Peptides against a protein of PDB entry 5FRP. Designs and how they scored, part 118

Target 1, 225 residues: chain A of PDB entry 5FRP
Amino acid sequence: VEWTESIPQIIATREDISKELNQALAKTFIDSDPRVRRTSVMIFNKVPVTEIWKNITNKAIYTSLLHLAREKHKEVRELCINTMAKFYSNSLNEIERTYQNKEIWEIIDTIPSTLYNLYYINDLNINEQVDSVIFEYLLPFEPDNDKRVHRLLTVLSHFDKKAFTSFFAFNARQIKISFAISKYIDFSKFLNNQESMSSSQGPIVMNKYNQTLQWLASGLSDSTK

## One batch from the design tools (peptide; made by RFdiffusion4, then SolubleMPNN)

Design b2_p20_6_s1 (from b2_p20_6, 13 letters changed)
Fold by OpenDDE base, seed 4:
Structure b2_p20_6_s1 (fold): chain B 225 residues (1-225), chain A 20 residues (1-20)
Amino acid sequence: as target 1 above (225 residues)
Amino acid sequence: EAIEKVLKRHERGEYLNKLL
């Protein structure tokens, strides 16, 4: 743990980290101690993206980072998911594609697929996190239309079949949620009107309101219920 | 809190639908 905690400082001070250091770092990502794995992931958060790309040249480190997205340890997994999504976004924004970094980009370009494939775990907490990082890092709000479209195309261009399926399912779910929220608002407005509540439709709308709320709540993790 | 979370998701969903 202590050794891994020192790595960000070493990377910041040295222009080129030794092959040995890269190999040692690669081992920390697969360490049996979750604290070590956590600290390893934190390197990607503490060190600027440009310095990571410059100094971390071992492909195994990036591959191992992606694998931690499916780790059993919840805290490490959650950290990893956020970290890899952010790292992907930062890389797209700050790192140019060159011949020298092509092999690393081939791994990084799979991050969107890796994230969308997490929906197949069918865990509500994971789903919520993936939903969040998609909008925060993968497909962030961009006022420039050309940049926005380019980002979307970049994300989709490396999707596997499963990721595409998840992508479409996600979008379909968002449409349904949007519709449900609209109905919730309509029902709420109706129920807030005393004249409407006293009408014959009052009980019917109340029932629909409750059903809508139940449906919306069912899509939320227990921690948010 | 649940409502706020749903609203945030809604905003995100609408944004995505505009992108697609």
Scores: peptide ipSAE 0.023, ipTM 0.549, DockQ to the pose 0.656
Fold by OpenDDE base, seed 5:
Structure b2_p20_6_s1 (fold): chain B 225 residues (1-225), chain A 20 residues (1-20)
Amino acid sequence: as target 1 above (225 residues)
Amino acid sequence: EAIEKVLKRHERGEYLNKLL
């Protein structure tokens, strides 16, 4: 753990990390201790993306990072999902594609597919987290249409068949959620009016309101679990 | 322990390269 915690400082101060250091770091991602694995993932959060690409040249480190998205340890998995999504976004923004880094990009370009494939685990907590990182890092709000389209095409260009299926399912769900929220607002406005509530439609709208809330809640993970 | 040894060797190597 202590060794892995020192790596961010080493990467920040050194221009060239030895092959041996990369090999040692690769082993920490598959360590039996979840604390070691967690600390390894944190390197990608503490070190600037440009320094990561410069100093971490062992492909096994990146492949191991992606594998931790399916980690059994909840804290490590959650950290990994956020970290890899952020790292992907930062890489797209700050790292140029060159002949030298082509092999690493081939791995990094699979991050969107890796994330969308997590929906097949059918876990509400994982689904919520994947939803969050998609909006925050993969497909963030972008007012420029050309930039938005370019980002979308980049994300989709490396999808496997399963990721595409998940992508369409995700979008369909978002449309349904948006519609449900709109209905919730309309029902709330109706129920806040005393005359409307006293009408023959009052009980009907109350039932629809409750059904809408139940549907919305069913898609949310229990924060206590 | 093996990783600590590699780090110590690397630190020593860089220190030596700065001294040289």
Scores: peptide ipSAE 0.005, ipTM 0.452, DockQ to the pose 0.010; fails the geometry check
Fold by OpenDDE base, seed 3:
Structure b2_p20_6_s1 (fold): chain B 225 residues (1-225), chain A 20 residues (1-20)
Amino acid sequence: as target 1 above (225 residues)
Amino acid sequence: EAIEKVLKRHERGEYLNKLL
């Protein structure tokens, strides 16, 4: 743990990280101690993306990072999912594709697929987190249409079949959620009107309101309820 | 608070749908 905690400082102070350091760092990502794995993931959060790309050249580190998205330890997994999504976004924004970094990009380009494939675990907490990182990092709000389309195409260009399926399912779900929220708002407005609430439609709308809330809540993790 | 989180997600989702 102490050694791994020193790595960010070493990366920040040294222009070159030795092959040996990269190999040692690669081992920390697969360490049996979740604290070591956590600290390893945190390197990607503490060190600027440009310095990561410059100094971490061992592809095994990146593949191991992606593997931690399915980590048994919840805290490490959650940290990893956020970290890899953020790292992907930062890399797209700040790192040029070159011949020298091609092999690393081939791994990083699989991050969207890795994340979308997490939906197949069928865990509500994971689903919620993946939903969050998609909106925050993978497909963030971009008012420029060309940039937005380019980002979308970049994300989709490396999808596997399962990721595409999850992508379409996600979008379909978002449409349904949008519709449900719209109904919720309409029902809420109706019920907030005393005249409407006292009408013959009052009980019917109340029932629909409750059903809509229940449906919306069913998509949330228990910790969020 | 959960509803607000869902609404914020929804706003982000509508944006995603406009992307598609």
Scores: peptide ipSAE 0.024, ipTM 0.568, DockQ to the pose 0.610; fails the geometry check
Fold by OpenDDE base, seed 2:
Structure b2_p20_6_s1 (fold): chain B 225 residues (1-225), chain A 20 residues (1-20)
Amino acid sequence: as target 1 above (225 residues)
Amino acid sequence: EAIEKVLKRHERGEYLNKLL
């Protein structure tokens, strides 16, 4: 009888502890010290996605995580962008959509839009990072066509108008880059041929080659040069 | 207050893994 009476108290205590933990954790994401914010983001990297969804139920934590994508502190921002993209992908793969977790999914489903909206900052380093996480986590290569389409539709289904615009601009840029690389290869092959270099077309192709290289380089951040 | 102090003093990820 005494054991049975203690069970409700234990459950209530655990619930209170969980609530307090969530509240305390939420505060760490908005801490003035960037080291504290960094450590908070790292929780999403160190803890399995299933355990995060189970134990982190405060919506403010997820909202704060997404907000850090626009953090002034470069290291925290970069970590956040990678973390949220990975977390999104892992959630899609491992977490079932239920009635109970619907409200958290409503936040998580905005991660793609949040990431694509970062292109409007017009920072080359941010752009490169967003490009990378799109290919690694949001829209990874998948040999199964149905799975690829399903993932694409999932990503697009929660886009705002600005994210759609960025999405189309991104895709158009990728096509242009691919074309430029192909031309670079063609010009390189031409210039490596001794007979072609001595031709009247040699100087013309060299100029086009240089223009292509300059165009490709203009899209790269200084860290990648 | 005790939980907040623990979260500030310890690597938060390790602490969560131990609690969870």
Scores: peptide ipSAE 0.029, ipTM 0.667, DockQ to the pose 0.015

Design b2_p20_6_s2 (from b2_p20_6, 14 letters changed)
Fold by OpenDDE base, seed 4:
Structure b2_p20_6_s2 (fold): chain B 225 residues (1-225), chain A 20 residues (1-20)
Amino acid sequence: as target 1 above (225 residues)
Amino acid sequence: EAIEKVLKRLKNGQYLNDLL
């Protein structure tokens, strides 16, 4: 872990060396060994966002990071998805938009779109992860209304058409899930009452309860796979 | 091993720069 944190410092030692080191680092993101790719992604997790922006100047590194979201290797992909989402959030919070970093911001601003486009892979595990990082990093809970709106607008402002479609589909699904959970709770309460369960409605509610559970479960990935 | 490979690449980049 300490070595990862030292990389930006090494890069920052000389401007000329910095370019070559950035190029070398860029190669590690596309290395044939998934362990190397994983290690490369970890740089973004272990190094402060301000140091990353300062020392990682090769835009190819950022584009490569985003590309790893579709990595075949599960561990690398999962790490990448979490990393880029977190990095996006941290960048929004800590990095000022300047003329000098404009090109990097153009890449970083596509992270939300990149993530929402992962829903089209139609993988339940990926979907769950994307759901998680959306609420954790892209659209986190924020009590300040102005900040919430600003964040939302920022996220949406760089969506491609597919990402927008995915966004609306996601929101619609969340509403359905919320409704299903509400029904599940209601049915559970009903069935927990012995008098209610013994009534003529008992079997009907039991059936609806089971259907609701099945629906909820169908949207979850198998944790064993 | 992965760390070593990354470090090796970084070192190689530095080495190349030192040769230029």
Scores: peptide ipSAE 0.036, ipTM 0.603, DockQ to the pose 0.013
Fold by OpenDDE base, seed 3:
Structure b2_p20_6_s2 (fold): chain B 225 residues (1-225), chain A 20 residues (1-20)
Amino acid sequence: as target 1 above (225 residues)
Amino acid sequence: EAIEKVLKRLKNGQYLNDLL
């Protein structure tokens, strides 16, 4: 009997603790110390997605997570970008949309737009990272046509105008890169043939090869920076 | 350390154990 009587108090206390934890966690995401912010982001990597959705109910935490994508501290920003992309993908795969979690989903559904909008910063490192997370988490390889289309439509359904523009620009760039790689391969094959190199076309192809390499390299960030 | 404590509680539900 005493045990039964204690249960409501325990539940109430737990709810209070949960609320307090959410409030405390919300503060850590905006802490002035980047180490604290980093650790806060890592929660989303260390805790299963289902547990995150269950226990983190303060929408401000999710909003703050998304905001860190534009963080000045490079390490925190990079971690955040990877984390939010992965979290988005995991959420789509594992979390059902309900009335109770609707408000959180409204925030999470903006992750694709948030990521695509990072292209407007015009930072090569950020661009490369966004490219990577798009293929890894947002629009992963999917052999099933229906699933692939569904994922694509889901991603696009919450795009703002800028995100759409970036999306089309990204796709156009990927096509160009693919074409350049194809040329690189063709030129490489040509140059590996001694007879072809000795021909009148040899120097011309060599020049095109070098130009192609330079073009491909120009789109990459400098690792020394 | 405080964040790690929160993380642990979220991960394993240890906050409940602290109350029991």
Scores: peptide ipSAE 0.042, ipTM 0.622, DockQ to the pose 0.015
Fold by OpenDDE base, seed 2:
Structure b2_p20_6_s2 (fold): chain B 225 residues (1-225), chain A 20 residues (1-20)
Amino acid sequence: as target 1 above (225 residues)
Amino acid sequence: EAIEKVLKRLKNGQYLNDLL
């Protein structure tokens, strides 16, 4: 009897604790100390996606996570970009869409758009990171055609206009890079052949080789910066 | 300091404690 009487109070207390924890966690994401913000982001990396969805119900936390993608602190920003991309992928794979979690999904579904919009910052380091997370988490290699198409449609279905523009620009750039690499390989093979180098085309190909290298290098960020 | 307080509360509340 005493046990039964305590159950409602325990439930109520737990709900209050959960609410308080969510509120406290929300504050940590906007803390002035980058170390605190970093640690907050790490929660999404350390805790399984299913447990995150179960226990983190405050929308502001997810919104704040997405906002950190534009963080001034480089380390926090980089961590956030990787974290949110991974979280998006894991959510798509493991979390069912229900009426109860609809509002959170509305935020999570904007992650691809948020990431693609980072290209407008025009920072080579950010661009490289976004490129990486796209291939790793947003649009990973999938041998099943139906699954691949479904994932693509899911990613695109919540794009804003700017994200679409960036998407097309990205794809166009990838094609150009692929072509340039192919030419680089061809030129390299040519230059490694003594007979070809002794031909009238030798100097011409050498120039094209150098131009191709310069073009490829211009799109790469310095690891030291 | 703020994050430590949150983590402490999580531990005390037995929420996500084993996963952090």
Scores: peptide ipSAE 0.033, ipTM 0.680, DockQ to the pose 0.016
Fold by OpenDDE base, seed 1:
Structure b2_p20_6_s2 (fold): chain B 225 residues (1-225), chain A 20 residues (1-20)
Amino acid sequence: as target 1 above (225 residues)
Amino acid sequence: EAIEKVLKRLKNGQYLNDLL
């Protein structure tokens, strides 16, 4: 009986501690030191998703995480983009939607839009990273048709207008890239044949080959930057 | 005070261990 009577006080104390921790953590995401911000992001990367959802209840933390996707500091930004995409995917897979976590889900559900909106920055490095996380985490390969469709619908259901525009542009680009690669292969096969190269079409195909390569390469970022 | 402690721990890379 005495033990039971102490439980409310213990719970209250724990809640207070949790609240304070959340408040403190929220401040670290906006710290002037990029190392602090980086460390904050790493929490989401290293702690199991279920534990994050359990212990991090301040919605401001999640909002702040998403804002770091546009961080000026390159390393922090890149880490954040990868982390938030992974976190989104893990959350979809492992976290049930409840009344209690509704407010957090409202934020997490905006991650796809946040990521697709990064294309408007028009930075090749960012574009490549966003491409990667889309295929790895947002819209991964799924052999089950129903699951694939449901995932797609989930991702799209919270898109803003800009995200939709980016989505369509992305898809169009992918189709174009696929076509270009196909042509590259065809041209390569042609050029590998000596008889074909000696024909009147040889120089023409060579030119098309070079143009195709140039186009494909133009979409790649400089790894040295 | 609690906030300052947490910030300090995070800055020192120790906060992650405390959450686990």
Scores: peptide ipSAE 0.036, ipTM 0.688, DockQ to the pose 0.015

Design b2_p20_6_s3 (from b2_p20_6, 14 letters changed)
Fold by OpenDDE base, seed 5:
Structure b2_p20_6_s3 (fold): chain B 225 residues (1-225), chain A 20 residues (1-20)
Amino acid sequence: as target 1 above (225 residues)
Amino acid sequence: EAIEKVLKRHENGSYLNSLL
């Protein structure tokens, strides 16, 4: 743990990290102690993306990072999911594709698929986290249409079949949620009017309101398959 | 809190749908 905690400082001060250091770091990602794995993931959060790409040249480190998305240890998994999503976004924004970094990019380009494939685990907490990182890092708000489309195409261009399926399922779910929210708002407006509540439609709308709320509450836990 | 989460997801989903 202490050794791994020192790595960010080493990366920040040294332009050329030795092959040996990369090999040692690779081992920490698969360490039996979840604290070591956690600390290893934190390197990607503490060190600028440009310095990571410059100094971490062992592809096994990146591969191991992606594997931690399915980690059994909840804290490590959650940290990893956020970290890899953020790292992907930062890499797209700040790292040029070159011949020298091609092999690393081939791994990093699989991050979207890795994340979308987590929906198949059918875990509510994982689904919520993946939903969050998609909007925060993979497909962030971008007012420029060309940039937004380019980002979308970049994300989709490396999808596997399962990721595409999850992508469409996710989007379909979001549309349904939006529709339910619209109904919720309409019903709420109706029910907040005393004259409307006293009408023959009052009880009917109240029932629909309750059904909509129940659906919205349960819909947050809907599995994407 | 649940409603706030739903609303946040709705906003995000609406944005995503604008991409598609």
Scores: peptide ipSAE 0.030, ipTM 0.644, DockQ to the pose 0.533
Fold by OpenDDE base, seed 3:
Structure b2_p20_6_s3 (fold): chain B 225 residues (1-225), chain A 20 residues (1-20)
Amino acid sequence: as target 1 above (225 residues)
Amino acid sequence: EAIEKVLKRHENGSYLNSLL
């Protein structure tokens, strides 16, 4: 743990990280101690993306990072999911595609697919986290239409079949949520009107309101409810 | 808080729909 905690400083101060250091770092990602794995993931958060790409050249490190998205240890997994999504976004923004980094990009380009495939675990906490990182890092708000389209195409261009299926399911769910929220607002307005509430439709709308709330809540984790 | 999170996700979803 202590050794791994020193790595960010080493990367920041040294121009060339040795092959040996890369090999040692690769081992920390598969360490039996979750604390070591956590610290290893944190390197990607503490070190600028440009320095990571420059100094971490062992592809096994990146592969191992992606694998930790399915880690059994909750804290490590959650950290990894956020980290890899952020790293993907930063890489797209700051790292050029070259012949030298092609092999690493081939791995990094699978991050969106890796994340969308997490929906198949069918865990509400994971789903919520994936939803969050998609909007924060993968497909962030961009006012420029061309940039938005380019980002979307970049994300989709490396999807596997399962990721595409998950993507469409996700989008369909968002549309349904939007519709439910619209209904919720309409029902709320209706119920806030005393005349409407006293009408024959009052109890019916109240029931629909409750059903809508229940449906919306069903998509949330217990910790969020 | 839960409702606020849902609303935020809705806003994000609307953005996604604008991308598609």
Scores: peptide ipSAE 0.028, ipTM 0.627, DockQ to the pose 0.624
Fold by OpenDDE base, seed 1:
Structure b2_p20_6_s3 (fold): chain B 225 residues (1-225), chain A 20 residues (1-20)
Amino acid sequence: as target 1 above (225 residues)
Amino acid sequence: EAIEKVLKRHENGSYLNSLL
């Protein structure tokens, strides 16, 4: 742990990271101690993306980072998901694609697929987190239409079959949520009117309102309810 | 709070749908 904690400082102060250091760092991602794995992931949060790309040249490190998205240890997994999404976004924004970094980009370009594939775990906490990082890092708000389209195409261009399926399912879910929210608003307006509430439709609308709320809430983790 | 979170997701989803 202590050794791994020192790595960000080493990367920040050294122009070149030795092959041996890269190999040692790669081992920390598969360490039996979750604290070591956590600290390893934190390197990607503490070190600027440009310095990571410059100094972390062992592709196994990046591959191992992506594997931690399915980590059994909840804290490490959650950290990894946020970290890899952010790292992907920062890489797209700041790192030029070159012949020298091609092999690393081939790994990094799989991050969107890796994230979308997490929906198949069918865990509400994971789903919420993936939803969040998609909109924060993968497909962030961009006022420029061309940039938005290019980002979307970039994300989709490396999808595997499962990721595409998840993507479509996600979009379908959003449509359903939109419809439910619309109903929620309509029912709320109705119930806010005393005359309407006192009518024969009052109890019916109240029931539908509650059902709508329950449906909306069912997609949330217990900690959010 | 739960509703607010859903609304936020909806806003994000609407944005995504605008890209498609």
Scores: peptide ipSAE 0.029, ipTM 0.647, DockQ to the pose 0.687
Fold by OpenDDE base, seed 4:
Parts: structure tokens; C-alpha cells; sequence
Structure b2_p20_6_s3 (fold): chain B 225 residues (1-225), chain A 20 residues (1-20)
């Protein structure tokens, strides 16, 4: 743990990280101690993306990072999911594609697929986190149309079949949620009107309101209920 | 608040759908 904690500073200060250091770092991502794995992931958060690309040349590190998205240890997994999504976004923004970094880009370009494939775990906490990182890092709000389209195409261009399926399912779910929220708002407005509530439709709308709330709540993790 | 989270998801989802 202590050794791994020192790595960010080493990367920041050294122009030439030895092959040996990269190999040692690669081992920390698969360490049996979750604390070591966590610390390893944190390197990607503490070190600027440009320095990561410059100094971390062992592809196994990137592959291992992606693998931790399915980590059994919740804290490590959650950290990893956020980290890899952020790293992907930062890489797209700051790292040029060259012949020299092609192999690393081939791994990084799979991050969107890796994330969308997490929906197949069918865990509400994971789903919620994936939803969040998609909108924060993969497909963030971008006012420039060309940039938005380019980002979308970039994300989709490396999807595997399962990721595409998840993508479409996600979008379909969002439409349903949107509809439900619209109904929730309508019902809320109705119920806030005393005259409407006292009408024959009052109990009916109340029932629909409750059903809508239950449906919306069912898609949320227990921590958010 | 659960409602705020749902609303945020809705906003994000609506945005995403606008891109498609």
C-alpha cells in the first residue's frame, strides 16, 4: 500500500519510469489486498492524464484497470468505474492518437463497452453508477453540435454487440422514465388542487400517482430510497 | 432526495435522446 501510494509522486517527478516500475505497478492492480488495488486505481485520479500516458506504458495496467470494474469489493469497483470513465473522457480530450500509443488506445477505446456491459450484472447500484458516469464522462453535455456528434460516434464506434444492446435498452428505459416523470408532474399538479382532489377523479389520480411513484422508486437503489 | 436523482436522470436521458 505504501509503495503504491508513492507512485503518483514518482510519476509526476520522473520523465522515465522504468519498465520495472511499470511491471511492479501492474502487479498492484491484481493484489489480493483491496487497499492495494484501490490505491492503484487512485493513481489514475491523482496523476494528470498526459503523465499517465507518458509514463504508464505497460498495457497490462490498463487492462487490469478495466477488469476492476467487475471487482467484488464494492469500494474498489465503484472507484474503478468512476476512474476509468473519467480517464476515458480525459484521454479523448487531451491525448493525440499516434502510432506509438495505438495499443493503449485500443484498450481505452473499449471503456465504453466495458461500462455498458456492466448493466448485464443486473445490480441497481452498479446500474445507477453506470448511468451517472455515462452522462458525466462518456456522453457529457456539450453545447457544440459537432463535438457532441463526434463524441457519440467515438463512443459507439467501439461497441461490442452487448454494449449496443445495453445502449438501446438504456435509452428505451430513459424514455419510459421521462414519460413516468411527466405523469408524476401532472398527477402532482392535479393533487395539489383541492377542487380536483375533491372530485370523483381524485381517488383515481391518487392511485395512479402512487403507482407512478412506486415504479420510479423501483428503478432506484436502496441507498437512494 | 430520490426525486432529485430521478429528475437528474430524466434530464440526462432527455439530453441523450436528443443526440440520437
Amino acid sequence: as target 1 above (225 residues)
Amino acid sequence: EAIEKVLKRHENGSYLNSLL
Scores: peptide ipSAE 0.030, ipTM 0.640, DockQ to the pose 0.653; fails the geometry check

